# Peptides against a protein of PDB entry 8OXM: the designs that were tried, part 314

Target 1, 371 residues: chain A of PDB entry 8OXM
Amino acid sequence: FKAEFRLAGGVNLPKIIDCVGSDGKERRQLVKGRDDLRQDAVMQQVFQMCNTLLQRNTETRKRKLTICTYKVVPLSQRSGVLEWCTGTVPIGEFLVNNEDGAHKRYRPNDFSAFQCQKKMMEVQKKSFEEKYEVFMDVCQNFQPVFRYFCMEKFLDPAIWFEKRLAYTRSVATSSIVGYILGLGDRHVQNILINEQSAELVHIDLGVAFEQGKILPTPETVPFRLTRDIVDGMGITGVEGVFRRCCEKTMEVMRNSQETLLTIVEVLLYDPLFDWTMNPLKALYLQQRPEDETELHPTLNADDQECKRNLSDIDQSFNKVAERVLMRLQEKLKGVEEGTVLSVGGQVNLLIQQAIDPKNLSRLFPGWKAWV

## One batch from the design tools (peptide; made by RFdiffusion4, then SolubleMPNN)

Design b2_p28_1_s2 (from b2_p28_1, 20 letters changed)
Fold by OpenDDE base, seed 5:
Structure b2_p28_1_s2 (fold): chain B 371 residues (1-371), chain A 28 residues (1-28)
Amino acid sequence: as target 1 above (371 residues)
Amino acid sequence: KEKEELEKYLKELAEKIYKGLLEKFEQE
């Protein structure tokens, strides 16, 4: 272990530890504290299975559609080492770092990231109309800059174009796979970008199976497709490569319905995989900066043994698991809002939902929907 | 049959991960 650790940005302050392997290779490892790394480990396996399905299909294989996976080595029930992809950075660190974020460098006259967050926090308990108006004002005064990531990292125009294409494919694959699995909590610190490949690495997979919809501030988007995410695709935005890669990914997922249902059924009934949203987790994910100071000391380790009184919890659990399976089956059939959609129709609906400023304005301010 | 084999493989994989996790815990 090197004595130097870097703090990755975010509430949980994940520690990046540089480890020298017995092979003499330096491997960066992310040590997360208090997160259930078992959830991440299980979801990484589901991603590997999705990658296997994508590699079997000729159209998705030709496009190199994959969701990036990392090795999870749990060290304890609450600690573990994530094999950090060497040369990954949180999208939030690149975009909205306090000192040298891309927004400050390229748009020095725009609102600061702090001003944007403050404005959205002030309206957090207000009407949807007031949230929308303030979100639109924030968006006008906080213009996207993520196009500059590939321009800074890839000076050769041919390499730049290829890396922007790899980024766009990675966003498309992870967005559709993430939607099928109902992945939530896709804030800018839970999405990393590889500085060499321009591919995304999704971390903190604890909000799955649409459990983000039952948060105190429910999630209103199927995946993260915010203005900076779109700006990284370049001038075509969500059209062309992104849309086609979403459609081809969705086609593979829908054609793999039986396999995906079987996988999720096994996971939902695995007693070791606690996918259910609990009130403490909901509070933790949507904590206010003011509430962070008081709750740190009193979450004793023992209160997570809420003894599941087995009998009454089992019936409620089974009904939630059945609803998750039914909703997954609907997604895989293309059933949206009671109508059966084609792959193109379903992907179009999801893109429109994800980019809708009305949906984005309703998200928890900590999700940073203006980035 | 393929569904049951996949369920069995996933269960064995979950158990193998969980055992590999527990065995690493017992070696520290």
Scores: peptide ipSAE 0.007, ipTM 0.349, DockQ to the pose 0.024; fails the geometry check
Fold by OpenDDE base, seed 4:
Structure b2_p28_1_s2 (fold): chain B 371 residues (1-371), chain A 28 residues (1-28)
Amino acid sequence: as target 1 above (371 residues)
Amino acid sequence: KEKEELEKYLKELAEKIYKGLLEKFEQE
């Protein structure tokens, strides 16, 4: 291991360690100290299975619809080495990294990322109406700039066009599969973009199976489709390529219902796969910047041998697992709000839900739904 | 049959992950 580590930005301060392999190749390793790398590893496998399903279908194969996967090597329940995708950057770093962020560079007169966050944090305990009004004000004064990612990286117009299509396909595939798996909204630091392929890499998969809906601030979107995510698709936005790729991905998912249910059933009952939301994880995911100061590092890792009183916890767990499976089955049948939808109808509903400013305004401010 | 094969594959995969994890943890 090189003695040099870089802290990646974010709450977990993941350490990027450059490792020289025995083959003389430098490999960037992301060492996350508190993330459930087991959950990431399991979800990467589910993504590989989804990719296999997508490769079997002619329509999705022709479109090269895949979820980018990375190797996860979970060293412990809480520590491990992610094979860092070399040549990736967090979209949040590109967009809102201090004075060098694309918003500041291209929109210097807009609100700062800090001003936006402050405004939304001030209304976090307010009504949905107040949240919506402030969110709309923030959005008006914080215009999307993610179109410039591909424009900066790909100067050749033909390459630029191809990469923008690759990005759009990647967003579509990850959005639909993410919805099926209940990944919900994704923090901007947990979405990486590959600087060569323009494809997205989703990391930190600690919220799955709609467990984001039981957070103190429930998720209100099926996936992250914020204004910058849409802006990266270019002038067509969610229309055309994105919509068609979502529909083709959803067709494959719905046609693979039995396989997906079986996979998820096995995972839900895997005693090594702690997908359940716990209060500490919920607090961690929605920690306020103000509360970070007092959490002394001394919460010994050992006391989470909280003896799950086996009987009552098992019944509650089984009921949650059953509900997750039922909801997954509904999604795969196209059942939304008690109505059976076509693939196009379901995808349309999901897109509308994901881009609705009312839904976005209700999200946890720490997840920056205006970005 | 396909369900059992898939469960077996997922279990073997989970074990292979877990073993690959242990081997890397022992090498650190």
Scores: peptide ipSAE 0.007, ipTM 0.339, DockQ to the pose 0.025
Fold by OpenDDE base, seed 2:
Order: C-alpha cells, then structure tokens, then sequence
Structure b2_p28_1_s2 (fold): chain B 371 residues (1-371), chain A 28 residues (1-28)
C-alpha cells in the first residue's frame, strides 16, 4: 500500500488507495468504509447480464450501448475494495467543487452550489408549491455547464463529437436499465464520468427495485436527467440520439422480459442480497444536518425491537418481493399508470417525468436536482 | 476466509444465473 490516499468526493469520503499487488502491478482501489459492497457486486452482475442482452441485439450493439461496470471485491458487510476506474471523476466534483467547479468557472455570477443547497433546504419541510417556486428561482440563477466537460477534455472536434455521442449513449443505457431495475439515490457523487471515454459509471447501487420511493422524501424521477446531464448531450438535448438510444435499450429490455424476471426473482430471494430499505439506511441516505449530532449509533438499540417476529418480517418481505416482481413485469410490458404504452410512448413518459421541474423540486435537497 | 467464501458465493451465484440464462437461450 502507498501511504498516500486521495479522497473521492462524497459524504462517505471513499479513499482511493494505490496498491501494489504481489504481481508488482499497481492497482487503484476505492475503499468504501460504510456501504455494503455486496449490493454493488450483485448489481454489477445484473449490469453485465444487461450488457450481454444489449450485445446480442444488432441495433444496440451497433450503437455500442453498454452500462459501465467495475470489479467489486467485498471485504466485509461494511467494507470492500472497488477496483477504481482510473480516470473517472464524480460529476458532482467536476460541476460543483467549491474551489474550481465548472459552475464557478463558467458562471461566476450565478448562485453558488452552497446557496442553491441552502435555499432548497430552507423549503424542505414546506409545500410542494413553495418547493417548486424556490427550485425555479434556483434553476434560473444556476445555469447548466456540463457541456464544457467534453470541450475541456477533447480538443479535437471529431473526437469531441464522438465522446459527446458516447456520453449520450451511456446516459440513455444507464437511465433505461436503471429504471427497469428501479435504481435510486442517483445523486451527483454516485455518478462518475470517465475522462477518457466520456461514459458514466454508476456507483453505490444500494437503492434498487424502487426502494427510493419509500424513503422519507420519496424519489419522484425514474432516473437522473437533470439540466447538467442534458447539457452534456449538447444542443440536441434529450431529442435525437438520447431518445433513440433509450427506445432501443427499452426494446431489448422488453424483449428480454422472461430473462430479466428470472434474474430479479433469484436476487430478491437471495438471503445474502439485502435490497430492502431499512430505517437506518433511510436515515443515512437522507440525513438532515440537524440530525447529525444525535445519531451516535448507539449500537445498543436493542436487537430486540428489530426482532419483529421472523414470521412477520418474512411475510412483509415476501409481499414486498411480489410487488417488486409485479412492477418489474409491468415495466417490461410497457404498463405505466394502468395503460399499455409502446416503447416510444413509455420512453417519452419517462423522459417527461425525469425532466419535470415539479418532480425535481420534490426530491431530497442532497440529491441536488438543480445540478 | 470470509473474502474467499464471498468470492466463491458470488462466483456460484454468477454461474447459476449464467447457466439459467444459457439454458433459456439454448431452448430458443
């Protein structure tokens, strides 16, 4: 191990450690100290299967539609070593770093990232109308800048264009597969961008199967398609390449219904895959700054009250698992709000839901929906 | 030990999922 570590951005301060293997090769390792990396490992396998389905289809293969995967080596239930993708940066670090973030560099007269967060935190307990008004004010005074990522990294116009297409395809593939799997907690520190490929790497996959909807502040969007995410696509935004890549990904997912249902069923009933939302995890994901002082984890919260009868836990678990499978089947049939949609209709609805300022304004302020 | 058991489990799970996928694709 080298004595020097880099902090990756985020609340968990993941440590990037350079390790020399017994083979003399240097490997960058991300050490996460609090999250169950088993969930990430299982979800990486699901992404590999989705990639296999996408590679078998000629239309998705031609478009190089893939979800970026990483190797996870869980060390314990609460610690593990991620093979860190060398040359990745959190999108939040590029966009909203306090010292040299792209918003500060390109929009120095806009609100600071801190001012935006403060304004949204002040209205967190207010009405949806008040949240919407403040979100619109924040958005007016915090204009998107993510277009500059590809412009800074790729000076050659032909390379720049190819990388912008790679980015757009990566957003589309990860958005649709993420929606099918019900991925939540897609905040700006849980999405990395590869500085060489312009592809996204999704990390911290602990909120799956729409468990983000049962958080104290429910998730209201199917995936992250915020203004900066859209700005990175360039002048066409969500229209053209993004929409077509979403449709082609959704077509492959819908045509793979039986396969995806079988995979998810095996995972839902795996006793080692804790996909369920628990109160401690919910508190951790949506911690209020005011609540940081009292959550000393008294590890002595009696294991007795969490011994709700194993039978009631099993019945509640089975009932949640059945609902997850039913909802997955609906998604794969194109059933949205009781209506069967075409692939184009379903993708259109998801895009509209993801970009709706009313949905975005209702998200937890830590999700940073204005970025 | 726990690492080897977990790597073994994840490998067995992957193999089981892949085998079930292969069997479905060989039937089409």
Amino acid sequence: as target 1 above (371 residues)
Amino acid sequence: KEKEELEKYLKELAEKIYKGLLEKFEQE
Scores: peptide ipSAE 0.007, ipTM 0.384, DockQ to the pose 0.018
Fold by OpenDDE base, seed 3:
Structure b2_p28_1_s2 (fold): chain B 371 residues (1-371), chain A 28 residues (1-28)
Amino acid sequence: as target 1 above (371 residues)
Amino acid sequence: KEKEELEKYLKELAEKIYKGLLEKFEQE
């Protein structure tokens, strides 16, 4: 083990440990807490099942629609190594690294990532109108650059085109499956891009089943479809390939309703799978940089037997699980806001919700909705 | 029944993944 660890661009992010194997190869390993690794491992299994469903369908198989999965290697009961797929980078590291980030390189006269964050933090406690105005100012002065990822990595035009398609398909598949599963906390450090395949790898899968909506600053988007995410798709943006891949993924998900409900029901009632949002987790996810000094909660989940009556916890848990299952069933039926939508109508609504600057401006500033 | 079988399968799969990863980590 090298003694040097890198923080993946946030104080609360898993420690990236560079391990030199016995073969002399450096492997980047992500070390997370126990509970996060279990959640990630379970969600990786769900993604593998979704991939199996996508491979069975001719239209999704032809499009090679898959969610990239990673191996979760639990090293101990309290630590595990995520073998990062060699050649992945956080999209946030590529885009908004302070030293050499793509925004600084390609848009040197735009606001810095720090200036954008500062402006959005200043209005964090303000009205939605004030947040929207400042978000629009930030967006005007922070133009997307993620198109340059594929251009830098893939110099051959034919390869570049294929990789941009692979990226677009990966965004579509992960967005729709992530929406169905209610995957939250999709900040720019929780989304990796493979430098060889241009496919996305979603990490930190601990906010699932729409638990991001009950955060102190609720999540207002179904998935990350921010301006840089869209810019990586090229000139067509969310139209054409992305939309069609979303629709075909949604079609497979809706046609697999029984299977998906059964899977999620098993997971929701698994006592080893703590998917519920708790106040400490909420604080951790939306912690301010100013508050960072003291709360390294070693989540020793062991000690605080808050003797809340077990009966009231169980009843509250069951009611939350039932609501999650009901909402999942609605999504899989295309029920949005009490209306049954077609696959195309549902996908369109989700895209519009995800790109709406009013929704994006309401997100926690740490989510970096302007990126 | 199908739920219990799936829970059992997921547990067995998690244990197999865990064992297969431990064995790889002991061999490397």
Scores: peptide ipSAE 0.005, ipTM 0.329, DockQ to the pose 0.024

Design b2_p28_1_s3 (from b2_p28_1, 20 letters changed)
Fold by OpenDDE base, seed 1:
Structure b2_p28_1_s3 (fold): chain B 371 residues (1-371), chain A 28 residues (1-28)
Amino acid sequence: as target 1 above (371 residues)
Amino acid sequence: DYEKKLEEYLKKLAEKIYKGLLEKFLQE
């Protein structure tokens, strides 16, 4: 191990450690010290299973539909070594880095990422109408630039076109698999892009099975399909390749219902897999600056009510697990809002929900839905 | 310790918020 570590961006400041293997090769490793890497490890196994299903189907195999996976070695409940995805960058770092982010480079007269965040935080406790108006103002003054990622990295037009297709396929596969697994909206720092393949790598899988709906500001989108995510697909946007790849992925997921339900059921009841949202995790994921200031120290800790009987926790867990399984079964049947949809109808609904500025304006401002 | 009291308060606040959100989740 080298004594030098780099901080990866983001709230958790994961330590990047360069390790020299016994083969003399330097390998970057991400050390997360606070998060349960078991959840990431389990979700990588689920992604590998989804990839196996996608490879067995001729239509998804021909389209090279895969969700990128990484090796997770959990060392403890709170520590593990991630094989750092060498040659990846967080989408958030490329887009909204304070010094050299693509928005600042290509749109220097637009609002700064900080100005956008400030405007959206100011309306966080306001009506949905006020949030929508401010979100539209932010969007008008913060135009998407992610098309330039492939243009900067791939100078050859034929390579550029193929990499843009690889990106679009990766977004489609991860969006539909992510929806089925209930990953919801993904923070821009938790989506890495491979600088060579243009494929996405999703990290920090601590919100799964629609637990993002149990946040203080519930998620309102089935997956992250923000304006920059769409802009990276180029001029076709969500139409053509993206839509068709979503439909073909959804077909495979729906046709694999029994396998997916069985695997998720085993995982939901695995005592080693803590997938449930908890209050501390919810606060940590959506920490508001205001929640730190209103902490008047004078509330007497009456000790008595914290004896939640182990039975009530277990009953609540079982009810949540049953609900997650029911909702997963509905998704895999194409049941949306009590109506059975075709694959095309379901995918269309999900795309419309994900790109709706009304839904995006209601997201937690810390997750930067305008990016 | 102020940090421990803050952590306990945040924990209780979190539990109250989460209980309400969980109840809402289970009713939808």
Scores: peptide ipSAE 0.136, ipTM 0.673, DockQ to the pose 0.052; fails the geometry check
Fold by OpenDDE base, seed 3:
Structure b2_p28_1_s3 (fold): chain B 371 residues (1-371), chain A 28 residues (1-28)
Amino acid sequence: as target 1 above (371 residues)
Amino acid sequence: DYEKKLEEYLKKLAEKIYKGLLEKFLQE
């Protein structure tokens, strides 16, 4: 182990540790403290299965539609080594790092990331209308810059084009699969970009099966398709390649309904896969930086008193699991708001929901919907 | 050791998911 660690941004301040293997190779390892890396490990297996489905379909295989997976080595219930994909960076570190973030470099006259966050935190308890107005002001004064990621990393125009295409495909695949699985907590520190492939790596998969909707500030978007995410696709934005890749991914998911339902059913009823949202987890995910100092010690003690009657927990759990399975079945049938949609109609609805500034303005400020 | 139990469990889960999927996949 090197004596130096980097903090990956985010609430958990995961330590990036560079480990020299016995083979003399440096491997960057993410040590997350307190995260249930079991959820990540399970979700990585689901992603591998989705990748297998995507590889079997000719249209998705031709487009190289895959979700980037990583190895999770759980060290304990609450600690483990993520084999960090060498050459990945959090999109938040690239975009909104206080010192050398792309927004500061390319848009020095825009609001700082801190000013944006402060403005959105000031209205956090305000009406949706006030949140929307402040969000629009923030967005006007914080213009997207993520196009520069590929431009900085890939100087050759042909390589740049292929990498932008790989990025767009990765966003599309992960967005649709993430939606099907109800993946939440897609803040800018939970999404990595590979500096060599331009593909996204989604980490911290602890909010799944739409459990983000039951947070104190519910998630209002199906996936992260914020202005910087779109800017990384280049001039076409969500149109053309992204939309087509979403549609082709959704086609494969819908055509694999029975397989996906079976996988998710096994996972939902797995007693060691704690996917359910709990109040402590909800508080932790939506803690304000000001509230972090006091609550960290107590989270270890009270595993004893929340022995609420096992019977009421089991009945509530089964009802939640059934609801998740029903909603997954609806998604895989293209049922949105009681209406059966075509693949194109469903993908269009999801894109519109994800880019809607009204939905984005309602998100928890820590999600950084303006980025 | 809780880590070994978790690894064995994740392995069993992976094996069970994989076997259940493989059995369904082999029955098609």
Scores: peptide ipSAE 0.000, ipTM 0.365, DockQ to the pose 0.019; fails the geometry check
Fold by OpenDDE base, seed 4:
Structure b2_p28_1_s3 (fold): chain B 371 residues (1-371), chain A 28 residues (1-28)
Amino acid sequence: as target 1 above (371 residues)
Amino acid sequence: DYEKKLEEYLKKLAEKIYKGLLEKFLQE
């Protein structure tokens, strides 16, 4: 290990450590100090299984539909080493970096990321109508720029086109698999883009199985398909390649129903896999910047005592697990709002839900649904 | 045949995943 570490941005201040392997290769390692890396490790394995299903289907294999995975080595319940994807950047860092963010570079007359956040925080406790109006004003004055990522990185037009397709396929695959697994909206810092492949890497998988819907501000989108995410696909947006890749991914997921249910059932009843939302995790995920000041380090108290009221917790856990399995089965059958949809109908509904400004305006402002 | 073998493989994979996670967790 090198003695030097870099802080990756974000509340948890993950440490990037350069490690020289016995092979003489430098490997960047992300050391997370407070995240449950077990959840990430489990979800990465679920992604590997989904990738195996996608590789077996001719249509998804031809399209190279895969979810990018990384190696997770949990080191404790709260610490571990992530294989840092060398040559990746958080999309949020590219888009809304304070100094050199793409929004500031390409749209200097638009609202700043801070102005957008402030406006949306001011209406956070207001009506859905007021949230929608302010969100539309923010969106009008904060135009998408993520198209410039591929344009900056890939100067050759043929390479640029190929990489934009790789990006679009990666978004489609991760969106549909993310919906099936109930990952919900992914914060822009938790989506990395590979600067060489233009593929997305999803990190910090601490919200799964629709547990984002039980947050204080519940998730209203099936996956992150914000304006910048769409802008990165280029002029076709969600149409053509994205839609077709979503449909082909959904076909594979639905045709793998029994497999996916069995896998998820095993994971949901794993006593070592804490996938359930807890109040502290919910507060952490939706913490306001103003509330960061007073969390004294004293919450190191032994969570041993919360094990005692096991009976009511176990009944609640089992009911949540059953509900998650039922909802997963519905998704894999194409049941949406009590109606059985075709793959195309289901994918269309999910896309419409994900891009709906009414749904986006209701999201937690900290997750920056306007980006 | 192939689907059943696939399910059995994926069950075994899930179990192996679980055991591998469990073993890693228990080695901490």
Scores: peptide ipSAE 0.007, ipTM 0.356, DockQ to the pose 0.021; fails the geometry check
Fold by OpenDDE base, seed 2:
Structure b2_p28_1_s3 (fold): chain B 371 residues (1-371), chain A 28 residues (1-28)
Amino acid sequence: as target 1 above (371 residues)
Amino acid sequence: DYEKKLEEYLKKLAEKIYKGLLEKFLQE
């Protein structure tokens, strides 16, 4: 190990450590000290399988539709070493870093990221109407800038165009696969961008199977398709390449229904894969600044087994698992709100839900829906 | 010990998932 570490962005301040292997090779390692990396490891395997399905289909293979995966070596239930993707940055660090973020550089007269967060926190307990009005004011005074990522990193126009396509494809693939798996907690620190490939790397995969809907502030969008995410696609936005890549990904997922159901069923009933939301995890994910001081000691207590009163929790667990499987089957059949949709109809509905400012305004302020 | 057990477990899980997928894929 080198004596120096770098902090990756985010609330958990993950440490990037350069390790020299016994082979003399330097490897960057991300040390995460608070999250159960077993969930990430399992979800990476599911993503690898989705990638296998996407590589078998000629249309998705030609489009190079893949979810980026990383190696996870869990060290404990609460710590592990991630193979840090060299040359990745959190999209939040690029966009809303306090000193040199793209919003501050390109839009110096807009609201600061802190002002936007403060305004949305002030209305957090207010009506949906008040949240919507304040969200629209924030959005008016905080204009998207993520187009500049590819412009800064790729000076050659042909390379720039290819990388913007790679980004758009990565967003599309991750959005649809993430929706099928019910992936939540897609805040700007849980999505990395590769500075060389322009592909997204999703980290912190602990909110899956729509468990984000049972958070104190439920998730209201199927995936992150915020204004900056769309701005990174360039002038066509969600139309053209993004939509077509979503449709082709959804087609492969729907045609792989039996495979996906079988795998998710095995994972849901795996006693070592704790995918269920628990109160402590829910509080941690949506912690208020006021609540930070009290919960720190209890999260470090190894011995509070919340003794799940095993009997009532087994019945609740089985009902949740059954509901997750039923909802996954519906998604893979194109059943949305009791109606069977075509692939194009389903993808259109998901895009509309993800970009709806009414849905975005209802998200937890820590999700930063205005970014 | 725990790392090795978890790596072995994740490997077995991956092998089980892969085997079930391979069996279905070989039946088509």
Scores: peptide ipSAE 0.006, ipTM 0.393, DockQ to the pose 0.018

